# Ledger of designs, part 28: peptides against a protein of PDB entry 7K3S

Target 1, 60 residues: chain A of PDB entry 7K3S
Amino acid sequence: MEELSGKPLSYAEKEKLKEKLAFLKKEYSRTLARLQRAKRAEKAKNSKKAIEDGVPQPEA

## One batch from the design tools (peptide; made by RFdiffusion4, then SolubleMPNN)

Design b2_p15_7_s3 (from b2_p15_7, 7 letters changed)
Fold by OpenDDE base, seed 2:
Structure b2_p15_7_s3 (fold): chain B 60 residues (1-60), chain A 15 residues (1-15)
Amino acid sequence: as target 1 above (60 residues)
Amino acid sequence: EKEDEEARKKREEKE
């Protein structure tokens, strides 16, 4: 696993790495948006349950 | 700029 560390990347190799990086950035952004939505949905469920159980909500 | 010029040269060499 050592023969790639000394040669300048060809234009085609650089473009392939840019495409992979763009894909990874897109999937990262989608995952963050999903996590933020899940956290908001959990907060909304906990808030609804706290109102139903008569527990004083901590002010936001 | 330099990367677009290298891309252009590589297309012109393939024609």
Scores: peptide ipSAE 0.049, ipTM 0.641, DockQ to the pose 0.007
Fold by OpenDDE base, seed 3:
Structure b2_p15_7_s3 (fold): chain B 60 residues (1-60), chain A 15 residues (1-15)
Amino acid sequence: as target 1 above (60 residues)
Amino acid sequence: EKEDEEARKKREEKE
């Protein structure tokens, strides 16, 4: 573990970091949910295309 | 504990 060899952060700096971390966690969760929806939509598109092309779907 | 005391001081400075 690299010891965070830095000056102790002030309360205001810690709160600002907590706010940034909360924001980053929210954006991560939003992005992850978008990625999961995009992957499902891509799978559904590929499934529709495979049916149109007469190719047997690989069973899950 | 130290964070709660500093949070308390910051509230008291705003009154």
Scores: peptide ipSAE 0.047, ipTM 0.640, DockQ to the pose 0.007
Fold by OpenDDE base, seed 4:
Structure b2_p15_7_s3 (fold): chain B 60 residues (1-60), chain A 15 residues (1-15)
Amino acid sequence: as target 1 above (60 residues)
Amino acid sequence: EKEDEEARKKREEKE
């Protein structure tokens, strides 16, 4: 394995990597919030069907 | 990478 003995990253390259990392953290948080909303919406749909079928809701 | 293009577009919107 050739050690990537790459020159130390310039100030501009470090700032570009910080911007990319901030973008990725934002998109991760957005995707996680979407997933959590989808799971809550699925639970609410299943709960509505269970009420219609006369199945007692498990109280929280 | 699609992420590099979105990061570029956000720099162009600030100029």
Scores: peptide ipSAE 0.063, ipTM 0.654, DockQ to the pose 0.014
Fold by OpenDDE base, seed 5:
Structure b2_p15_7_s3 (fold): chain B 60 residues (1-60), chain A 15 residues (1-15)
Amino acid sequence: as target 1 above (60 residues)
Amino acid sequence: EKEDEEARKKREEKE
């Protein structure tokens, strides 16, 4: 069984992976905040439609 | 700690 003990990553490769991980965490947090804002906006639109359908217009 | 020692060793090998 050839040990898939790939050569230990160099310091520069480890630092580059840390930078990539920090970037991905930042983009994940940004995307999550956008998704939560979109879900709140959809809930607000649905509540506005439910109020508009429940108000009888005064006939003139 | 282990990461600082590897960084130090790499500076000494580049001089």
Scores: peptide ipSAE 0.051, ipTM 0.650, DockQ to the pose 0.006

Design b2_p15_7_s4 (from b2_p15_7, 8 letters changed)
Fold by OpenDDE base, seed 2:
Structure b2_p15_7_s4 (fold): chain B 60 residues (1-60), chain A 15 residues (1-15)
Amino acid sequence: as target 1 above (60 residues)
Amino acid sequence: DEEDKKAREEEEKKK
């Protein structure tokens, strides 16, 4: 493992990195929630169509 | 740092 023997980050650089990390985690969580909602909405749309077309839904 | 300014502006736009 190459030790990232970079110069010790200043307090300000550490706080800035924490803020960036918190922002990135928030955006990741938002994107994941959007993806999960989209998949649920697609499943609900497909189930409504399968009922309308008289196709027996595959049991879960 | 221009990337930090953009991150703050994006955070403020999403409040």
Scores: peptide ipSAE 0.057, ipTM 0.623, DockQ to the pose 0.015
Fold by OpenDDE base, seed 4:
Structure b2_p15_7_s4 (fold): chain B 60 residues (1-60), chain A 15 residues (1-15)
Amino acid sequence: as target 1 above (60 residues)
Amino acid sequence: DEEDKKAREEEEKKK
């Protein structure tokens, strides 16, 4: 086992890592919301086309 | 810190 004999992080380094983690969590949540919106929009387009082609829609 | 400035600039550029 390589001992993670890293010097203990200073208070300032810990606060900086908390800020970076908060930023990354915000960007991740924004990206997930965009992906979920895109998937819903794709399903809605495919549903509209399948109605036009006379294919039975799976109810939501 | 330069990396904190970059994180703020990336947040502003995505607004």
Scores: peptide ipSAE 0.055, ipTM 0.613, DockQ to the pose 0.016
Fold by OpenDDE base, seed 1:
Structure b2_p15_7_s4 (fold): chain B 60 residues (1-60), chain A 15 residues (1-15)
Amino acid sequence: as target 1 above (60 residues)
Amino acid sequence: DEEDKKAREEEEKKK
């Protein structure tokens, strides 16, 4: 494991990295929730189409 | 610094 052979980050640099990490976590959670909604919407479209087409859906 | 300003502005715009 490469030991991060750099000067210790200042207090201000650490707080800046914490803010960036909090922002990235928020955006990740938002994107994940959007992806989950999209997957549910696609499943609902496929289920409607399969009921209309008489094709048995594979049970998950 | 510019990427950090953008991240703060995006955070503020979402509050």
Scores: peptide ipSAE 0.060, ipTM 0.625, DockQ to the pose 0.015
Fold by OpenDDE base, seed 3:
Formats: structure tokens, C-alpha cells, sequence
Structure b2_p15_7_s4 (fold): chain B 60 residues (1-60), chain A 15 residues (1-15)
């Protein structure tokens, strides 16, 4: 284990890092939700097109 | 801290 040989963080620095981490986690979750929505929308577009074109959908 | 200010501005800009 690499000992984090850093000076002990103050309470204020720890709270600031928790806030930054919470923010980063929120943005990450938002980005993942957007990506998953985009993938679902693309699958729905491709399925609608495959039904319209009479072509069997490629199983994923 | 400019990084704290930027994080707060990005949070406020999303309300």
C-alpha cells in the first residue's frame, strides 16, 4: 500500500474534497444516464428502421 | 481556490 505521505488534511479541506467528489459523482451519473439514453434511442431507431425495411434485427 | 469557485459556479449554473 503506498502510504499517502501527505500532510493531514484539515476538516475544511476534507469537506471540500467530499463536495468535489459528490459533484464529480453526480456529473458522472448524469453522463452515464445520457449515454444509456442515447444507446436506447439508437436501438429504438434501428429497430423501427429494421421493422420498416423488413430486415431481421441483428441480435446483440 | 479557483477550482472551488468553478465547482460552485457549475453547480449554480445547473439550478
Amino acid sequence: as target 1 above (60 residues)
Amino acid sequence: DEEDKKAREEEEKKK
Scores: peptide ipSAE 0.058, ipTM 0.619, DockQ to the pose 0.015

Design b2_p15_8_s1
Fold by OpenDDE base, seed 3:
Structure b2_p15_8_s1 (fold): chain B 60 residues (1-60), chain A 15 residues (1-15)
Amino acid sequence: as target 1 above (60 residues)
Amino acid sequence: EEEERKKEEEERRKE
């Protein structure tokens, strides 16, 4: 494991990095929730279309 | 909040 042999970060630098990390985690979770919602919406569209086309849905 | 004030005061003592 490479020791991050850097100068010790100031308190203010650590807080700015925590804020950036919290922001990135929030944007990641928002993007993931959007992707999961899009996949569920696509599955629901495909299921409605397959019911309309009389095709049996493969049970998951 | 108190730990934040203590660290801001410690940073102000190093300047």
Scores: peptide ipSAE 0.064, ipTM 0.668, DockQ to the pose 0.006
Fold by OpenDDE base, seed 5:
Structure b2_p15_8_s1 (fold): chain B 60 residues (1-60), chain A 15 residues (1-15)
Amino acid sequence: as target 1 above (60 residues)
Amino acid sequence: EEEERKKEEEERRKE
């Protein structure tokens, strides 16, 4: 049973973990930006529909 | 730079 849990990570293993972390941060930021665009597009669609249906928009 | 120096030291330690 090699205790893989107690050995210090090699340089190459640390670099591979940094690359994975950088990738995950990029995909998180991309997904967040997509969600924010979708929410803005939905709000714009709902505002257009409410104007078409003659509903007074709440003045913010 | 410090991680690159540590890599070179680890490579020199394996020879």
Scores: peptide ipSAE 0.059, ipTM 0.646, DockQ to the pose 0.006
Fold by OpenDDE base, seed 4:
Structure b2_p15_8_s1 (fold): chain B 60 residues (1-60), chain A 15 residues (1-15)
Amino acid sequence: as target 1 above (60 residues)
Amino acid sequence: EEEERKKEEEERRKE
């Protein structure tokens, strides 16, 4: 059993970890932008519907 | 540049 517990990571292992981290950061940013767009679109739809239904808008 | 130099040093250490 190679004791993985004390060997410095190889260059190839470090690069593979950098690539994984860059990928995860990109997917996080894309998901966050999608969520923020969805929340803005939902607020706009709810505002239109509440005007049509005669519901008091929460003043911001 | 520093990462490339470190790669070359690690390759020389495996030979």
Scores: peptide ipSAE 0.067, ipTM 0.664, DockQ to the pose 0.006
Fold by OpenDDE base, seed 2:
Structure b2_p15_8_s1 (fold): chain B 60 residues (1-60), chain A 15 residues (1-15)
Amino acid sequence: as target 1 above (60 residues)
Amino acid sequence: EEEERKKEEEERRKE
């Protein structure tokens, strides 16, 4: 039942929401850091392939 | 921290 939409939240309910918000911010930052690390690893792999495809085999 | 302690004390006074 949606009975919480009109009453002022208790102090304990506000603190529980702050904790949930802090947790969600931490998980967001962790996910963003993982994404940035993945993008850096992809760029490093693509740069290695471009160097290996760009070495002319020594015709000797 | 001090505002948090005052709110906790006010909640204990309403119970």
Scores: peptide ipSAE 0.065, ipTM 0.663, DockQ to the pose 0.006

Design b2_p15_8_s4
Fold by OpenDDE base, seed 3:
Structure b2_p15_8_s4 (fold): chain B 60 residues (1-60), chain A 15 residues (1-15)
Amino acid sequence: as target 1 above (60 residues)
Amino acid sequence: KEEKEKEEREKREKE
C-alpha cells in the first residue's frame, strides 16, 4: 500500500475534486446510456433486416 | 455546511 504521502487537501480542493468527480460520473453515465441505446438500435435494425431477408433470428 | 464546520473545528484543535 503506497501511503498517499501528499499534503492534506484543503476543503476547497476536496470540494473541487468532488464536483469534478460528480461531473465525470454524469458524463460517464450519459455515454453508457448512449452506447446502450446505440446497441439496442443496432439489434433492432438487424432484427428487422433478418425478418425482411427471411433469416431466422439467432436465439440468444 | 457540516464538513466546513468539521474543518474549522480541526483547525482550532491544531492551534
Scores: peptide ipSAE 0.043, ipTM 0.647, DockQ to the pose 0.006
Fold by OpenDDE base, seed 2:
Structure b2_p15_8_s4 (fold): chain B 60 residues (1-60), chain A 15 residues (1-15)
Amino acid sequence: as target 1 above (60 residues)
Amino acid sequence: KEEKEKEEREKREKE
């Protein structure tokens, strides 16, 4: 068990944690945008197939 | 810059 030494974090440790948090937030946002793009592309493929197969799209 | 200045003030208040 690393003892979480109850010592206040130095400025350099706080800045390193802020940089890590900023990086993780950026990667989260990129992954979310990729997932949303994939879902839109899947819906657009399904809509094109349903038009080609003559199936009435359920209006939203 | 602001957080570095805050740490420097806290260090001076403890001397």
Scores: peptide ipSAE 0.041, ipTM 0.646, DockQ to the pose 0.006; fails the geometry check
Fold by OpenDDE base, seed 5:
Structure b2_p15_8_s4 (fold): chain B 60 residues (1-60), chain A 15 residues (1-15)
Amino acid sequence: as target 1 above (60 residues)
Amino acid sequence: KEEKEKEEREKREKE
């Protein structure tokens, strides 16, 4: 069995990994919010075009 | 602070 147990991470290394994880979670949430905003903006553009082209809106 | 104190205790227990 290859000992993939590299030396136990120091406190400073663990804290640096926690900071990186917190940063990645923040960037994920920001990207998801941007994607959801873009999808809403696309639907709003498509609804304006459908009104302009005389297409019946699907009733909600 | 608490996690640092735990690591320092674990180091003292291994000497």
Scores: peptide ipSAE 0.041, ipTM 0.651, DockQ to the pose 0.006
Fold by OpenDDE base, seed 4:
Structure b2_p15_8_s4 (fold): chain B 60 residues (1-60), chain A 15 residues (1-15)
Amino acid sequence: as target 1 above (60 residues)
Amino acid sequence: KEEKEKEEREKREKE
């Protein structure tokens, strides 16, 4: 088994990885917030349609 | 600051 004794990452390489990780965490949080907003909007639309169609809403 | 200072020390030990 070749020991991948990877050369220790330089400061510049570590900082570049920290920046990439911070960016990915930000995009994840934005996507999660969008998904949560979409699910709330879907529930609100389904509730409005259920009132219009005379269908009993499932209470919480 | 600490991580930069550690790398600068490691460079001086390899010269």
Scores: peptide ipSAE 0.046, ipTM 0.664, DockQ to the pose 0.006

## One batch from the design tools (peptide; made by RFdiffusion4, then SolubleMPNN)

Design b2_p16_1_s1 (from b2_p16_1, 5 letters changed)
Fold by OpenDDE base, seed 3:
Structure b2_p16_1_s1 (fold): chain B 60 residues (1-60), chain A 16 residues (1-16)
Amino acid sequence: as target 1 above (60 residues)
Amino acid sequence: SIEEKVEERLKKLLEE
């Protein structure tokens, strides 16, 4: 266990630290899920555009 | 600060 080389935290500071860690972990996971969704949506758009560019426009 | 300790502990939790 690496001792966090710093002044001993009060009980209240430790609980505030745990709350901030839980919040940051939640926001990280939420951001990662958004990024993964955005990458999937971008691939789907690029695949749709490749299909539309591959359909010969009927010469009218 | 408490914020620096949060960041350090978050980094360790992301390396696991």
Scores: peptide ipSAE 0.084, ipTM 0.672, DockQ to the pose 0.038
Fold by OpenDDE base, seed 1:
Formats: structure tokens, sequence, C-alpha cells
Structure b2_p16_1_s1 (fold): chain B 60 residues (1-60), chain A 16 residues (1-16)
């Protein structure tokens, strides 16, 4: 039985890992916020086209 | 363990 007791990460290695996980969580949250804004903008464009196609042009 | 394999992979991604 090889005890693959992986050397316990040093305090410095754990802090570096926590920093990178915090960065990845931040970038994930930014990407989700961009996706949510894009979906809202698409819905707003589709709603504007439905209103503009329904307005009779005043005859000049 | 699964946790040790995840820690090792994360450590490698930290050294790149």
Amino acid sequence: as target 1 above (60 residues)
Amino acid sequence: SIEEKVEERLKKLLEE
C-alpha cells in the first residue's frame, strides 16, 4: 500500500491557492454578469422591434 | 485521495 500521503501543502502554498481560487471566482462572476446583460439586451431588442413594426407610418 | 489529486493539479496550475 503506497501511502500517497501527498506532502501537506505549506502555509504559503495554501495562501497562493486561496488567492487563485478568489481570482477565478471573481472572473466567473464577471462572466455571469456579462451573460445576464447580454440576455437582457437581446430581450429588449426583440421587444423594440415588435413595437416599431406595429406603428403605422403617418402618410405624408 | 480525490482531494490530494485535486490539490496536486491545482499546485501544477499554480507553478505555470
Scores: peptide ipSAE 0.098, ipTM 0.685, DockQ to the pose 0.090
Fold by OpenDDE base, seed 5:
Structure b2_p16_1_s1 (fold): chain B 60 residues (1-60), chain A 16 residues (1-16)
Amino acid sequence: as target 1 above (60 residues)
Amino acid sequence: SIEEKVEERLKKLLEE
């Protein structure tokens, strides 16, 4: 195992890296939730259009 | 900088 022979990160540098990773994970989760909501909304719109196009309008 | 140190560590991890 080649020791990652860079200068050891200080405690403060490690905490700042953890904060950046936590932020990135939060933004990823938010984007994923938006994508899932968009896919559900598209399916709901397509289902409503299929119901409206299948109801014969009563002749006046 | 902290960013340069992180980039250097990530480069080494991707070369393994």
Scores: peptide ipSAE 0.068, ipTM 0.646, DockQ to the pose 0.026
Fold by OpenDDE base, seed 4:
Structure b2_p16_1_s1 (fold): chain B 60 residues (1-60), chain A 16 residues (1-16)
Amino acid sequence: as target 1 above (60 residues)
Amino acid sequence: SIEEKVEERLKKLLEE
C-alpha cells in the first residue's frame, strides 16, 4: 500500500486548485452549451429538408 | 481550434 502521504495542501495550493476547477467547469459548461446548440441547429436543418421534400412547392 | 484555445488557457493557468 503506497501511502499517498502527500503533504497537506497549503491554503494557497487549495485556492489555486479551486480556481483551476472553476475554470474547467466554466469551459465544460460553455462547450456543452455549444454542443446542444449545434444539435438543435442540425435538427432544424433536417426538419426544413423534410418539409421541402414532403411539400410540393406551389408552382407560381 | 476551440480545443486548442482551451488547452492554451489551461497550460497558462497551470504554469502560474
Scores: peptide ipSAE 0.064, ipTM 0.652, DockQ to the pose 0.190; fails the geometry check

Design b2_p16_1_s2 (from b2_p16_1, 8 letters changed)
Fold by OpenDDE base, seed 2:
Structure b2_p16_1_s2 (fold): chain B 60 residues (1-60), chain A 16 residues (1-16)
Amino acid sequence: as target 1 above (60 residues)
Amino acid sequence: SIEEEVQKRLEELLAQ
């Protein structure tokens, strides 16, 4: 097993990796918020259909 | 995209 004892990352390389991780965490949080909104919208759409199919339209 | 930004940041890391 070659231990990939990769050369110790410089301070600049470590800060750049921290910036990448911060970006990924931000985009994850944004995507999670979008998913939560989509699930709420789907639930609201399904609830409206269940009410509309359950009320006999009065024949005019 | 997220992938394009990650790729760009990787390229910038390899260019240092």
Scores: peptide ipSAE 0.129, ipTM 0.731, DockQ to the pose 0.061
Fold by OpenDDE base, seed 4:
Structure b2_p16_1_s2 (fold): chain B 60 residues (1-60), chain A 16 residues (1-16)
Amino acid sequence: as target 1 above (60 residues)
Amino acid sequence: SIEEEVQKRLEELLAQ
């Protein structure tokens, strides 16, 4: 078994990777929050249409 | 793109 003894990452390379991972986690969380808002807005639109089609408008 | 922004930030850190 060739140990893939990749050279141990320097301190600077590790800090750079931590920053990259922190950025990706932030953008993932932002995208997830947008998706959750979009799904809530879709449900609200469908519920509003179901109420508008099911309630006879009172004749004025 | 998210990847382009990550790459840009990584390049900014290598230029210091």
Scores: peptide ipSAE 0.115, ipTM 0.725, DockQ to the pose 0.079
Fold by OpenDDE base, seed 5:
Structure b2_p16_1_s2 (fold): chain B 60 residues (1-60), chain A 16 residues (1-16)
Amino acid sequence: as target 1 above (60 residues)
Amino acid sequence: SIEEEVQKRLEELLAQ
Protein backbone atom coordinates (compact mmCIF):
# COMPACT_ATOMS: atom_id res chain seq x y z
CA MET B 1 0.00 0.00 0.00
CA GLU B 2 1.68 3.22 -1.10
CA GLU B 3 0.94 5.55 1.78
CA LEU B 4 -0.48 8.61 -0.01
CA SER B 5 1.09 10.55 2.88
CA GLY B 6 2.11 13.40 0.59
CA LYS B 7 5.34 15.17 1.60
CA PRO B 8 4.83 16.97 4.94
CA LEU B 9 3.87 20.59 4.27
CA SER B 10 6.53 23.11 5.24
CA TYR B 11 5.76 25.59 8.04
CA ALA B 12 5.38 28.35 5.40
CA GLU B 13 2.89 26.24 3.37
CA LYS B 14 0.86 25.47 6.53
CA GLU B 15 0.68 29.19 7.44
CA LYS B 16 -0.33 30.11 3.86
CA LEU B 17 -3.16 27.55 4.02
CA LYS B 18 -4.34 28.96 7.40
CA GLU B 19 -4.41 32.48 5.87
CA LYS B 20 -6.40 31.20 2.85
CA LEU B 21 -8.88 29.47 5.20
CA ALA B 22 -9.32 32.63 7.31
CA PHE B 23 -9.99 34.66 4.13
CA LEU B 24 -12.47 32.04 2.82
CA LYS B 25 -14.34 31.95 6.18
CA LYS B 26 -14.58 35.77 6.18
CA GLU B 27 -15.93 35.93 2.59
CA TYR B 28 -18.36 33.06 3.27
CA SER B 29 -19.75 34.80 6.39
CA ARG B 30 -20.05 38.11 4.48
CA THR B 31 -21.91 36.40 1.61
CA LEU B 32 -24.21 34.53 4.02
CA ALA B 33 -25.07 37.79 5.85
CA ARG B 34 -25.93 39.44 2.48
CA LEU B 35 -28.14 36.48 1.50
CA GLN B 36 -29.94 36.53 4.87
CA ARG B 37 -30.52 40.31 4.53
CA ALA B 38 -31.89 39.82 0.99
CA LYS B 39 -34.31 37.08 2.17
CA ARG B 40 -35.52 39.33 5.04
CA ALA B 41 -36.04 42.24 2.61
CA GLU B 42 -38.05 39.99 0.26
CA LYS B 43 -40.30 38.82 3.13
CA ALA B 44 -40.81 42.45 4.24
CA LYS B 45 -41.85 43.44 0.67
CA ASN B 46 -44.31 40.55 0.45
CA SER B 47 -45.83 41.48 3.85
CA LYS B 48 -46.29 45.14 2.76
CA LYS B 49 -48.01 44.05 -0.47
CA ALA B 50 -50.39 41.79 1.49
CA ILE B 51 -51.41 44.76 3.74
CA GLU B 52 -51.92 47.14 0.77
CA ASP B 53 -54.09 44.61 -1.15
CA GLY B 54 -56.35 44.25 1.94
CA VAL B 55 -57.22 47.98 2.37
CA PRO B 56 -59.96 49.19 -0.02
CA GLN B 57 -58.77 52.56 -1.29
CA PRO B 58 -61.56 55.10 -0.73
CA GLU B 59 -62.87 56.02 -4.18
CA ALA B 60 -62.67 59.82 -4.26
CA SER A 1 -20.99 22.66 4.50
CA ILE A 2 -18.27 23.78 2.03
CA GLU A 3 -16.52 25.58 4.92
CA GLU A 4 -16.58 22.40 7.07
CA GLU A 5 -15.13 20.27 4.25
CA VAL A 6 -12.35 22.82 3.61
CA GLN A 7 -11.64 22.95 7.37
CA LYS A 8 -11.48 19.13 7.55
CA ARG A 9 -9.15 18.91 4.53
CA LEU A 10 -6.84 21.55 6.03
CA GLU A 11 -6.77 19.74 9.39
CA GLU A 12 -5.77 16.53 7.55
CA LEU A 13 -2.94 18.41 5.76
CA LEU A 14 -1.78 20.03 9.03
CA ALA A 15 -1.69 16.64 10.79
CA GLN A 16 0.79 15.26 8.15
Scores: peptide ipSAE 0.120, ipTM 0.718, DockQ to the pose 0.049
Fold by OpenDDE base, seed 3:
Structure b2_p16_1_s2 (fold): chain B 60 residues (1-60), chain A 16 residues (1-16)
Amino acid sequence: as target 1 above (60 residues)
Amino acid sequence: SIEEEVQKRLEELLAQ
């Protein structure tokens, strides 16, 4: 285990890090959900184009 | 994951 040779954090510093982690987790989940929506929207655009252009999409 | 690494690092800091 890499011993974090850091000074012990105060209670206030620990709480501030918990808040930062909670914010980061929220933004990560939000970004992931946006990416998943974008991928679904791209597939839906590609399927509409494949129907319109008669071109078989390569199976992913 | 970045989230997992940050969580691990936070847990290490909280364990001190």
Scores: peptide ipSAE 0.128, ipTM 0.723, DockQ to the pose 0.056

Design b2_p16_2_s1
Fold by OpenDDE base, seed 3:
Structure b2_p16_2_s1 (fold): chain B 60 residues (1-60), chain A 16 residues (1-16)
Amino acid sequence: as target 1 above (60 residues)
Amino acid sequence: AEEKLREIEKEIEELE
């Protein structure tokens, strides 16, 4: 057992730390979802341009 | 977002 070499956090401090962690996880998930949506939109835009310009898409 | 994180950090510091 690694002794957590620190003063034991109070119940209130633990609940605030859980709130902080939940907030950070939520913002991370939101940012990741935005990034994934942006990447999909960029691919769709590039595919539409490649069709419009008559350029063969690289086969997957 | 960052403002709410700063508020939570301040509330943690006030409990130490």
Scores: peptide ipSAE 0.160, ipTM 0.769, DockQ to the pose 0.098
Fold by OpenDDE base, seed 1:
Structure b2_p16_2_s1 (fold): chain B 60 residues (1-60), chain A 16 residues (1-16)
Amino acid sequence: as target 1 above (60 residues)
Amino acid sequence: AEEKLREIEKEIEELE
């Protein structure tokens, strides 16, 4: 068994990793919000085209 | 975004 006795991360190293993780979570949330807006905009475009082309909307 | 990630990665590597 290779002891994964990597030297215990210093307090400074742990705070830098925490900063990295916080940044990644922020960029993930921004990307997810962009994707959700794009999906809503695509659905809205398809619904607008269906109205313009005289296709009966499926009643909900 | 990617540039700031590379900066943070470099700052972590300098602490090892």
Scores: peptide ipSAE 0.156, ipTM 0.765, DockQ to the pose 0.090
Fold by OpenDDE base, seed 4:
Structure b2_p16_2_s1 (fold): chain B 60 residues (1-60), chain A 16 residues (1-16)
Amino acid sequence: as target 1 above (60 residues)
Amino acid sequence: AEEKLREIEKEIEELE
């Protein structure tokens, strides 16, 4: 068992770490939503091009 | 976003 070598974090340090973690989770969720939107937009462009080129759309 | 992250990191470092 690796002994948790360190002084126990104060209440204030723990609250700051919780704040940091909450912020990072929020930014992750925002970034993920942007990525998902970008992927949907790319799929929509490719679908429009496939219709224009007369190519069968890949089944979903 | 990055500014707020740097602020939080500084506030943690000041408590160590």
Scores: peptide ipSAE 0.158, ipTM 0.767, DockQ to the pose 0.101
Fold by OpenDDE base, seed 2:
Structure b2_p16_2_s1 (fold): chain B 60 residues (1-60), chain A 16 residues (1-16)
Amino acid sequence: as target 1 above (60 residues)
Amino acid sequence: AEEKLREIEKEIEELE
């Protein structure tokens, strides 16, 4: 058994850890939304170029 | 983002 060799976290420490976790989850969700937007913008740019260059679109 | 994370980490360390 790994002794969890830490004093039990106080109520205040637990609330600060919850705040930290909520912040990290929010920043993760924002980063994911930015990544998804960038991927959509890249696909739209590549599709526009492929039409302009006369390259046949791969059928979906 | 990183500044707020450092602030939260400092406030946690001050509670130990």
Scores: peptide ipSAE 0.156, ipTM 0.766, DockQ to the pose 0.091

Design b2_p16_2_s2
Fold by OpenDDE base, seed 4:
Structure b2_p16_2_s2 (fold): chain B 60 residues (1-60), chain A 16 residues (1-16)
Amino acid sequence: as target 1 above (60 residues)
Amino acid sequence: VEKKLEELKKKIEELE
């Protein structure tokens, strides 16, 4: 019977996995913030276009 | 597949 309990992670392996998890959480938060900024910028562009298409430009 | 998933869950629990 292969003991399905994989060897307990060494202290060094645990610290390396904690570092990787912290990095992944940081990159996730950065990506989420970029997505939220992109969605806000898209809404602002669509609102500006809807105003420009809906209001006759004052003739100069 | 299930064996590897359980090993990953146990490794995550050991990091908390």
Scores: peptide ipSAE 0.050, ipTM 0.614, DockQ to the pose 0.036
Fold by OpenDDE base, seed 3:
Structure b2_p16_2_s2 (fold): chain B 60 residues (1-60), chain A 16 residues (1-16)
Amino acid sequence: as target 1 above (60 residues)
Amino acid sequence: VEKKLEELKKKIEELE
């Protein structure tokens, strides 16, 4: 049932929507943490290669 | 689209 905007959600519908929101927030945070780790790992690989190849690091 | 987004925001706020 697509409850028309403005109907009070039942207790069960509220709890189900809270669970969905909590799951979405958790998956977002997990994905963000994976992306940040991937970027750090890529930077660390590029830094190791640039040291090995004698290429000056671009100063940050 | 914007009206549906505001409706979703209100539903989220009613759940906090």
Scores: peptide ipSAE 0.061, ipTM 0.626, DockQ to the pose 0.046
Fold by OpenDDE base, seed 1:
Structure b2_p16_2_s2 (fold): chain B 60 residues (1-60), chain A 16 residues (1-16)
Amino acid sequence: as target 1 above (60 residues)
Amino acid sequence: VEKKLEELKKKIEELE
């Protein structure tokens, strides 16, 4: 797929590349949000475990 | 490598 390196992109090719770029930006943002949520959940688990190790649970 | 990077930059600029 290297033969187009010197030809102006057709309007349809430009629109298809814009669509692909928009999709990739969306998937990047979704993946980043998932990663940030996972990191927050890990920190919350570690913080909960640190509180449970530092506070004697009242025996009920 | 540099030639391919310049070609990609031109294609991005043509899409703006």
Scores: peptide ipSAE 0.053, ipTM 0.613, DockQ to the pose 0.036
Fold by OpenDDE base, seed 5:
Structure b2_p16_2_s2 (fold): chain B 60 residues (1-60), chain A 16 residues (1-16)
Amino acid sequence: as target 1 above (60 residues)
Amino acid sequence: VEKKLEELKKKIEELE
């Protein structure tokens, strides 16, 4: 395994790692926004079920 | 393991 243990990163390697970090931060924010939307949708479904179990539908 | 962690920390600091 190449001993990566002391050489300064080249300019190109630094830029590539900055791009990877920016991508990971963007995907984290996108995933968090999806999770928050999913949790809101789950709460809305649970509230709809609680109303449906609480109202006797009039048998026609 | 510890040596590899210090190498990664140093590489992160070099990107700031």
Scores: peptide ipSAE 0.054, ipTM 0.610, DockQ to the pose 0.033

